# Designs tried in a protein design run: peptides against a protein of PDB entry 7PB4. Part 75

Target 1, 105 residues: chain A of PDB entry 7PB4
Amino acid sequence: KMLNIKEYKEKLLSTLGEFLEDHFPLPDRSVKKKKKNIQESSVNLITLHEMLEILINRLFDVPHDPYVKISDSFWPPYVELLLRNGIALRHPEDPTRIRLEAFHQ
Target 2, 218 residues: chain B of PDB entry 7PB4
Amino acid sequence: DALQMAVGYFEKGPIKASQNKDKTLEKHLKTVENVAWKNGLASEEIDILLNIALSGKFGNAVNTRILKCMIPATVISEDSVVKAVSWLCVGKCSGSTKVLFYRWLVAMFDFIDRKEQINLLYGFFFASLQDDALCPYVCHLLYLLTKKENVKPFRVRKLLDLQAKMGMQPHLQALLSLYKFFAPALISVSLPVRKKIYFKNSENLWKTALLAVKQRNR

## One batch from the design tools (peptide; aimed at target 1 L20)

Design b2_p24_5_s1 (made by RFdiffusion4, then SolubleMPNN; from b2_p24_5, 9 letters changed)
Fold by OpenDDE base, seed 3:
Structure b2_p24_5_s1 (fold): chain B 105 residues (1-105), chain C 218 residues (1-218), chain A 24 residues (1-24)
Amino acid sequence: as target 1 above (105 residues)
Amino acid sequence: as target 2 above (218 residues)
Amino acid sequence: SKIEKEKIILEEIYRRLLLAALQA
């Protein structure tokens, strides 16, 4: 039973990953606007998949404070997407923190 | 009317206070079944009931009966189908209900008002090919949906791998033949020239009902 | 189990994102 659930979870993650790549890709970095001086802070944007993984892990690892701080690696449209669709919730007192919705409760 | 009361019952759920919950459920289910098979259902009624059948709000027996009577009077809204498909992502729906839904979707495909959003679900449907129970019906659905832009190298590989596992199934061969038509360079394998595309169970549970719908809408 | 809970969460996320992708 547990092995089957693990395998199913892995398949689900793979399917979800493919779906996210197709429908919610990161913006193409290719618009190198040649603006000279601004230190392109090489902020490596994380994928939506990675963002979800962070949120899920935090929910289980720290259930009493399941909030993740929004970093510069969080693409703002992904944050908005998760919030708008009720997948994530913003912290009531700290707008820089979000949590995954507890769909398992 | 009796149908509106029945739909409203399924939408709102059973009122706690009724001692005869099962009798009430059966009464409303029979009302929906009778109207659906006689006249078909309005798009709005299908929207509500289809969502209920896939959401896991009721037991598998009830969901199965609801889904079997999702017969349109005229059209099915694409939005209703999209909502229903979204519930397939959730493990609340039984395997038998999923199979029935894909059969329904294939059977009712021509009655869906538009296909733009359904076409965007191509990847989701394709991922369902790995389910042995769904595979024949998903192949049929994909055969109806596949465009040139959907034929990607990774999908070709997955189909060939699936064929290696399952053998040369008629439904899989039909889909592969369509893929080869759109992208011959991606499929080096010689496919048997089948003169007739055959999907098993093209004679769906709704054959008689669909004939009646087509006759009424002529 | 933890794995079962994670499965439920992932399924619901997938459902919601699927709907979101079609509305965009």
Scores: peptide ipSAE 0.590, ipTM 0.799, DockQ to the pose 0.304
OpenDDE base, seeds 1, 2, 4, 5: peptide ipSAE 0.584, 0.577, 0.580, 0.584; ipTM 0.795, 0.786, 0.789, 0.793

Design b2_p24_5_s2 (made by RFdiffusion4, then SolubleMPNN; from b2_p24_5, 11 letters changed)
Fold by OpenDDE base, seed 3:
Structure b2_p24_5_s2 (fold): chain B 105 residues (1-105), chain C 218 residues (1-218), chain A 24 residues (1-24)
Amino acid sequence: as target 1 above (105 residues)
Amino acid sequence: as target 2 above (218 residues)
Amino acid sequence: SKLEEEKEILEEIYRRLKIAALEA
């Protein structure tokens, strides 16, 4: 039973990963080198998959404080996507922190 | 089922001109209350009863009691919330009912299945900030709903104007802090670094019920 | 179990994102 659940989870993660790549890819950082001193905060954006993994892990690792700080690696459209669709919730006292929503079945 | 009979009574109204209308009403109301607090209500039951509570079909006392027991078993349909908000626009409900609704909406926000349509109502909620009685709860709701796309110059101006009129209220500060997070260039005013955003605990009315819902859905 | 809960979470995330993709 546990093995089957694990295998299913792995398959689900794989399927989700493919889905995310197809529908919610990161924009190609075509950093057009235009000249002006915009400090290219060379912050590497993480994938939506990685973002979800962070949120899920935090929920299980620290259930009493399941909030993750929004870093510069969090692509704003992804944050908005998760918040918009009720996948994530903003911390009631700290707008820089989000958690995975507790899904009620 | 007793609950189905109760919901049906509120939906269809009293069938017979029974002399005991008030006793029947109270019986059905107690049935709904008991089930809601013990087990929660199905999304369909909430859909029906929430609309009834805001439609003006019954008196304010009855509407208040119905609204207080809008506790989900699992989820609340977004459509129910949209319909409910539409009733607020018609103005048939009392001011106290409106306040209670916004408190309910904030308290039950996590149990609403989707937010896409609710987000489209952003402008309506924002307009309700001008109501002094609603303002604290609307700010909390907007704090939950606000996205970068909602942060526009005219809304920033309105919030600052409200702050000038009402003073630096914690709920306004919370919303402004979120606006600054999304659009720092639009808010030139140094917001006091309040370490903690404080909203009135709207869920206090439902605290025990919400705990029970969370326990059932674990 | 933790594993079952995680599975359910992933399924719900996937469902919600599918809906989001269809509305875009």
Scores: peptide ipSAE 0.575, ipTM 0.498, DockQ to the pose 0.321
OpenDDE base, seeds 1, 2, 4, 5: peptide ipSAE 0.571, 0.558, 0.560, 0.565; ipTM 0.603, 0.596, 0.590, 0.585; seeds 1, 5 fail the geometry check

Design b2_p24_5_s3 (made by RFdiffusion4, then SolubleMPNN; from b2_p24_5, 10 letters changed)
Fold by OpenDDE base, seed 4:
Structure b2_p24_5_s3 (fold): chain B 105 residues (1-105), chain C 218 residues (1-218), chain A 24 residues (1-24)
Amino acid sequence: as target 1 above (105 residues)
Amino acid sequence: as target 2 above (218 residues)
Amino acid sequence: SLLEKEKEILEEIFRRLRLAALRA
């Protein structure tokens, strides 16, 4: 049973990754050329997949404080996506922190 | 309040003695519509009105209007949805009402408090794929509901048969792609990788209302 | 098990993201 769950989890992660790449890709760096005002923030944006991994890991690692600080590597549209779709919750007192929604009560 | 009176009217039915039954009905319907679009309806109100809309107690026009204003203030009870689906089995509602219901269900899917019982109705929804009018919306619903355990050989066969009959419809492709994800061994056919999943925008009817609900729940 | 919980979380995330993709 455990092996089957692990295998399924891996498959699910892989599929989720593919899904995210297809439907929620990071903005192409190439679009940076035309509009001058996008501050070349040298900060590498993380993928939505990576963001979710961080949130999930935090939930399991620190269940009493499952909040992750939003860094510059967090693409704002991804944050909004997660919040709007009930995947993540913003900390009530600190808007710079988000947590994974507790789907399992 | 006016809303309670309106809901009560629909629940208890028109009192025979009122000469102006149509005017009274319209008044109450407008009250429900106004509150629903402005503030949303409580789960209890949706429970009552949704049941009425699908029970055949009123005419199709009234049922349609009621169903269009089934906008939650916060959440929709899963039990309400289950009851509503049970009415679909009885067949007292029109085809247009059924279509509208599935559109509503897709649009309001995130506002349903639980999905466990709805998931048990998977087979019922799947059977509705045979209805050409329902098929696009049912595919959308199934796309939201489908889990690995739902992907069975007989369902794959049915989907492929539908594809053969109807052609490669975007909504069928979306569902088949999901099926292939969960059970790749069951689907040997190469599906075109469509980056954009196209479902008919069932939410368009409630777009403004849904935005308002989301803002209130934030 | 923790693994089962993680699986369930991932499934729900995936479900919600699928829904989001339809709205985008």
Scores: peptide ipSAE 0.540, ipTM 0.766, DockQ to the pose 0.296
OpenDDE base, seeds 1, 2, 3, 5: peptide ipSAE 0.535, 0.537, 0.530, 0.525; ipTM 0.760, 0.762, 0.754, 0.749; seed 3 fails the geometry check

Design b2_p24_5_s4 (made by RFdiffusion4, then SolubleMPNN; from b2_p24_5, 11 letters changed)
Fold by OpenDDE base, seed 1:
Structure b2_p24_5_s4 (fold): chain B 105 residues (1-105), chain C 218 residues (1-218), chain A 24 residues (1-24)
Amino acid sequence: as target 1 above (105 residues)
Amino acid sequence: as target 2 above (218 residues)
Amino acid sequence: SLLEKEKEILEEIYRRLLIAALQQ
């Protein structure tokens, strides 16, 4: 039973990863229009998969404060996507913090 | 207030003695419509009016108008939805009212407070896929409700049979793709990777109202 | 179990993101 759940979870993660790459890819870095002077703060944006992993891990690691601080690596459209679809919730007092939604409570 | 009087009229029914029954009915309908589109309705008002719209207490024209203005101020009670679905089982509603209800249910899905009891109605909604008029909207609803535990071999067979009958409909493909995700071993058929799943835009009727509700609750 | 909870969370996330992709 436990082995089957683990294998299913791994398959689910793989399928989710492929789905996210196909439907919610990061914007291509190649549209570096050479505007000279703006310090391209080369903020490495994380994938939506990595963002979800962070949110899930925080929920399990710190269940009493499951909020993650939004960093510059968080692509704003992904944050809005998660909030708009009820996957994440913004902290009521701190708009810079988000949590995974409690789907089964 | 005017809204409470209107809701009370629909709940208690028309007082026999009023010579101007139709004018009174229209006045109260306009009151409900005006408040619903401007501010939304409270959960209690929706509970009463939704039950009335599906009970067959009034004619189809009145029921259609009531159902079109079931716009929440904040939330819709799951119990109100369960009661409404129970009326669908009794068969007192017209086919057009059933279609409108499923469109409403899809459009208002995010405003329903809980989903536990609605999820128990999965089998009832799935049975409604056989109705050609309901099928697109039921597929959309099932897409919103489907969990892994709902994906059973007999349901897969029914969906494939329905696809064989109706062709490769976008709404059926959407639901089948979700089924294949939860239970890939049950669906051997290669589903075309549709980049875009298209449900009929059920929200069009309430689009402006829903935007206003979302703005008020932000 | 924690593993079952995580699986259910992932299933729900995927379902919601599928819905979101359909609406685009």
Scores: peptide ipSAE 0.607, ipTM 0.470, DockQ to the pose 0.294
OpenDDE base, seeds 2, 3, 4, 5: peptide ipSAE 0.535, 0.516, 0.514, 0.517; ipTM 0.760, 0.733, 0.723, 0.690

Design b2_p24_6 (made by RFdiffusion4)
Pose (drawn by RFdiffusion4):
Structure b2_p24_6 (pose): chain A 91 residues (1-28, 43-105), chain B 212 residues (1-189, 196-218), chain P 24 residues (1-24)
Amino acid sequence: KMLNIKEYKEKLLSTLGEFLEDHFPLPDVNLITLHEMLEILINRLFDVPHDPYVKISDSFWPPYVELLLRNGIALRHPEDPTRIRLEAFHQ
Amino acid sequence: DALQMAVGYFEKGPIKASQNKDKTLEKHLKTVENVAWKNGLASEEIDILLNIALSGKFGNAVNTRILKCMIPATVISEDSVVKAVSWLCVGKCSGSTKVLFYRWLVAMFDFIDRKEQINLLYGFFFASLQDDALCPYVCHLLYLLTKKENVKPFRVRKLLDLQAKMGMQPHLQALLSLYKFFAPALISVKIYFKNSENLWKTALLAVKQRNR
Amino acid sequence: EEELERLEKEVAVLEEIDLRLKLA
């Protein structure tokens, strides 16, 4: 059961990465890829379940933040505009 | 054949400026609906015309008439429905066309050969609940399509939030009751739906429905 | 069991991300 879930996770992640690179590229400060941004968000969601907010730095391309906000993937902090969290789809 | 000429004409897409082209388009569309309302269309023709109508090609009236004449002689391929959902996801489709398509999918539900691959699109179907123009028809569709596996906690939470936003709407209440039946531990809280008139009820479709 | 539950949670998040980005 474990190995099946692992195979599925790895396949989903690889295909998601390919899809991101194909459909959400950077334009050319130092910006990070959308993949790294999603990785940071996922990591913070599970590492700190009581504070899953990550600060928005200059490396976050505003179009990516707005993309994640429009599609219900990322959520804004009620008071602090510099923080965003990942929607807890597992619950 | 008389119908295949019209299918090919619609596959060619819209043509030049109209000198006599309006009459040609009308003749082809009349031929298609006559065939559809007399004895019905085959699966292949439906697969072609449904996806042509849900694409950006042709105006709204042509797409509306095509959707209103999408009556199967036998069955409907599920792959055509998958491609139709994908064309909906493209976004170059009219709102009224989307409403008409959801009404058609609800009306033609028992004439789709398989529904497992359609159930795999439950997420795409559920995401359309945000749109308050599609909300009743999407709820009617999900009432028919929902299995036990589809009742996920996230969806229950989002449906409860949508109930709180819109109020206890009939279609929302019916879908929530189905969710309660399938997963009472995730939440506490089929049949009549408004605007559920069968626009595609021909006589032969009626005899096929009764034979079903 | 805990590692399996963690993997199932991460998979659920990745599936929703994949679905919602296709709607973009």

Design b2_p24_6_s1 (made by RFdiffusion4, then SolubleMPNN; from b2_p24_6, 11 letters changed; failed a check: too like the target's own chain)
Amino acid sequence: DEEMLNIKKEKEVLEAIKLRLSLA

Design b2_p24_6_s2 (made by RFdiffusion4, then SolubleMPNN; from b2_p24_6, 12 letters changed; failed a check: too like the target's own chain)
Amino acid sequence: EEKMLNIKKEKEILEAIELRLRLA

Design b2_p24_6_s3 (made by RFdiffusion4, then SolubleMPNN; from b2_p24_6, 9 letters changed; failed a check: too like the target's own chain)
Amino acid sequence: EKEMLNIKKEKEVLEEIELRLKLA

Design b2_p24_6_s4 (made by RFdiffusion4, then SolubleMPNN; from b2_p24_6, 11 letters changed; failed a check: too like the target's own chain)
Amino acid sequence: EKEMLNIKKEKEVLEAIKLRLQLA

Design b2_p24_7 (made by RFdiffusion4)
Pose (drawn by RFdiffusion4):
Structure b2_p24_7 (pose): chain A 91 residues (1-28, 43-105), chain B 212 residues (1-189, 196-218), chain P 24 residues (1-24)
Amino acid sequence: KMLNIKEYKEKLLSTLGEFLEDHFPLPDVNLITLHEMLEILINRLFDVPHDPYVKISDSFWPPYVELLLRNGIALRHPEDPTRIRLEAFHQ
Amino acid sequence: DALQMAVGYFEKGPIKASQNKDKTLEKHLKTVENVAWKNGLASEEIDILLNIALSGKFGNAVNTRILKCMIPATVISEDSVVKAVSWLCVGKCSGSTKVLFYRWLVAMFDFIDRKEQINLLYGFFFASLQDDALCPYVCHLLYLLTKKENVKPFRVRKLLDLQAKMGMQPHLQALLSLYKFFAPALISVKIYFKNSENLWKTALLAVKQRNR
Amino acid sequence: MNEALLYQMVQELVVVEAEFRELE
């Protein structure tokens, strides 16, 4: 059961990464890829379940933040505009 | 054959400026509906015309008439429905066309050969609940399509939030009751739906429904 | 279309990540 989930996870992640690079590229400060941004968000969601907010730095491309906001993937902090969290789809 | 000429004409897409082309389009569309309302269309023709209508090609009236004449002689391929959901996801489709398609999918539900691959698109179907124009028809579709495996906690939470936003709407209540039946531990709280008149009820479709 | 696909794939990844952590 564990190995099946692992195989599925890895396949989903690889295909997601390819999809992101194919459909959400950077334009050319130092910006990070959308993949790294999603990785940071997913890591913070499970590492700190009581504060899953990550600060928005200059490396976050505003179009990516707005993309994640429009599609219900990322959520804004009720008071602090510099923080965003990942939607807890697992619950 | 008389129908295949119209299918090929619609596959060629819209043509030049109209000198006599309006009459030609009308003749081809009349031929298709006559065949559809007399004895029905085959699966291949339906697969072609449904996806042509749900694409950006042709105007709204042509797509509306094509959707209103999408009556199967036998069955409907599920792959055609999958491509139709993909065309909906493209977004170059009219709102009224989307409403008509969801009405058609609800009306033609028992004439789809398989529904497992369609159930795999439960997420795409559920995401359309945000749109308050598609909400009743999407709820009617999900009432038919929902299995036990589809009742995930996230969906229950989002449906409860939507119920709190819109109020206890009939279609939302019916879908929530179905979710309660399938997963009572995740939440506490089929049949009549408004605007559920079968627009595609021909006589032969009626005898096929009774034979079903 | 691409945004809807992105949403679906990210939603599945978050759910699988939670399940895989429970198994570990």

Design b2_p24_7_s1 (made by RFdiffusion4, then SolubleMPNN; from b2_p24_7, 10 letters changed)
Fold by OpenDDE base, seed 3:
Structure b2_p24_7_s1 (fold): chain B 105 residues (1-105), chain C 218 residues (1-218), chain A 24 residues (1-24)
Amino acid sequence: as target 1 above (105 residues)
Amino acid sequence: as target 2 above (218 residues)
Amino acid sequence: MAEQQLRLLVEELVILEAELRELE
């Protein structure tokens, strides 16, 4: 039973990955903002897949505090996407923290 | 069933011929209250009753009681909320009813099926921040609704002006912190890192009912 | 449509993760 669930999870993750690449890709970094010397710390944006993985892991690893701090690597449109669709919830006291909806509860 | 009869009574209004109009009203109101608190109401029932509560068809006491029992069995239709907000614009409801509605809206926010149309009402809700009685609840609602696209320079100015007028209110601080998160360049003022955003516990009126709804829908 | 599908996929993934955690 455990093996079957793991296999199904892997298939689902693969499907999700493909789905996210097709429908919710990161914007192409190609907007060469001109070299004004402001050290725009090249914050590497993470994929929506990676963001979801972080949120899911936090939900199960720390169920009493399932909130993740929004970092600069979180693309704001992804955060809004998750919140808008009820996939994630904002912390009631800290707007910089979000949690995944506990769909299993 | 008794609920259908009660909802029908409120929808159609009291038939002229009933000698005991008040007793009949109370009977139907109790029926709605009992079902709502025990089982929740269907989305269609909420649509009808919410509209009635805000239309001014009945007195403030009745409207308040109806609004307090707008507890969903599963979901609330966004259309019902949009209709309700439209009644707020007509101004036939009391100030207390408006406060109660915003409390209800915050408490039931997660049970609303869609947020697209509600998000379009952002400007309307934001304008209601000027009402001192509504401000705490509107801030909470806006905290739930605010997107980056909503954070505009003119709204930042209005929030800062409100803060200057009202002082550093926890609910206003919460909203400003969210605005700063989305648009840090627009808010140069160092907001005190208050670790706890205290919204007035709007959920207290429905806390038990909401827990029951969540348990039934699991 | 894509946003609705995203929610469904995430819901399923969370449910599966819960089941796995209960078995581990």
Scores: peptide ipSAE 0.643, ipTM 0.454, DockQ to the pose 0.340
OpenDDE base, seeds 1, 2, 4, 5: peptide ipSAE 0.639, 0.642, 0.639, 0.642; ipTM 0.484, 0.454, 0.440, 0.442; seed 2 fails the geometry check

Design b2_p24_7_s2 (made by RFdiffusion4, then SolubleMPNN; from b2_p24_7, 10 letters changed)
Fold by OpenDDE base, seed 4:
Structure b2_p24_7_s2 (fold): chain B 105 residues (1-105), chain C 218 residues (1-218), chain A 24 residues (1-24)
Amino acid sequence: as target 1 above (105 residues)
Amino acid sequence: as target 2 above (218 residues)
Amino acid sequence: MKEQLLRLMVQELVELTAELKKLE
């Protein structure tokens, strides 16, 4: 039973990864090159997949403090996407922290 | 070959320089249609074309025609279906295309090589029950996909609510009956015993083509 | 609809993760 669940989870992760790559890709770095003056913030943006992984892991690894600090690697549109769609919640006292939403069945 | 050229055209898009874009499009579309209905398409060809049909790359008429000719020679890759569903979510396809896709999915269900990943999309399909145009086909799909593990109290409530709204639809009754079979404790309502489960348009657009595919694979 | 699918996938992933943790 556990093996089946693990396999299912892995398949879901794979499917999610493909879905995110297709529909929520990071902006091509090429677009940033045209505006000269924006400080080359050398910050490597993480994928939405990686962001979700971080949020899910935090939820289960640290259930008493399930919030993740928004870093510069978090692409703002992804953060907004998660918040807007009720996938993530902003910390009530610290706007720089977000958690995965508790999905009520 | 002509099919590879046609698939390549749809994949790469129209070359800007062709003055006769519409004629070229029609030529390639006819090539795909002819091969699909005659011989079926390889899984790789379906993968490419199915994604194109749902991506919104082409107009609704073209997408509809492509989708109608997604007839397998042997099997359809589950991955292709998953990708297709992902495109449905992006909303670049028309409502009619969505309906056609679900009809196609039901029609081609037995030709899909694996169902494991499709089963993971159960929640997505279930959410589509709220669309009146999709509901009959989604019920049929869910009837094919539903496992005991999918039968949850919240889904039962949603189905009952939908029944209250739409009435005792045969497709909904079929699904509810299946739910009751898996989880009788969750459904207190007496359901009419139907000897035969009937889904709308059991005669799909692909009936003749599917018969031909089955005959060739025997 | 893409956002809805995303939400559903994440929800399922969370549920599966929770179930796995209960079995551990």
Scores: peptide ipSAE 0.584, ipTM 0.554, DockQ to the pose 0.575
OpenDDE base, seeds 1, 2, 3, 5: peptide ipSAE 0.584, 0.577, 0.582, 0.583; ipTM 0.546, 0.558, 0.561, 0.557

Design b2_p24_7_s3 (made by RFdiffusion4, then SolubleMPNN; from b2_p24_7, 10 letters changed)
Fold by OpenDDE base, seed 3:
Structure b2_p24_7_s3 (fold): chain B 105 residues (1-105), chain C 218 residues (1-218), chain A 24 residues (1-24)
Amino acid sequence: as target 1 above (105 residues)
Amino acid sequence: as target 2 above (218 residues)
Amino acid sequence: MAEQQLRLMVEELVELEAELRKLE
């Protein structure tokens, strides 16, 4: 039964992830590297789906410290989207950390 | 073909800055409506037009008319439905369009070729129960989709909470009864034994059209 | 509206996960 629930969750996430990709796609990498010498750290941006998975997993895996550090892989508009909609909360003392809102609490 | 031209118009948008944009739009819309109600639309045509209706490309009036004529000749592709649901996530369509879509989805449910991906959207549909305008239709949809695996304690709680807020609505009772059927241990509340499941809109907007489709496919 | 819908979707996922964890 537990395995079935896990499978269902994963399937649901996958399906919803596709929707997120369709409607909240990452910016096309085609933004021409304007030659400014800034070491464009080729940071691979993660999808909104992946971001949500990370946040959800952290919430339940480490409930006493449910915060995730915002890395360069986090597309800023996604972070803003989550915060604006009350899906995520910023750490009160560390603006570089966010958590998923505990809706079940 | 007039239909192909009409579908192409909606897909590609108005080509020429012609002064008669509105007349052209109306012409093509009428073409789609006429064919849809007479013969139904091919799955490919529904795929294109359904996507357009929910994308926000056109105004609400146009979207409504397009959605009302999404009548299949034979089948509706599950992929089309999944795409349509994805547009609901984006929120570019009006509330009235969302309601109409769920009504459409319920009405056309039997004509959808597959249900595997739609079943995976169960959680999304369930979340939409919180919308008062959608709730009756979502309950009906969930009634059609619910499997034993979908019946979870937290969902039962949510349904009971909704019932507490909205009262004992027939559509909620129908869904709860189904939940109790699959998981009697999760629902301790005695549900009135309703012999007849009553969902609002049993007489859907497409009743005549659906009868015609069934007759053609027999 | 889209953003509100996203929230609802995430809430559902979180609740599902919570239920899963209770069963573990």
Scores: peptide ipSAE 0.604, ipTM 0.453, DockQ to the pose 0.352
OpenDDE base, seeds 1, 2, 4, 5: peptide ipSAE 0.597, 0.600, 0.593, 0.602; ipTM 0.445, 0.438, 0.605, 0.421; seed 1 fails the geometry check

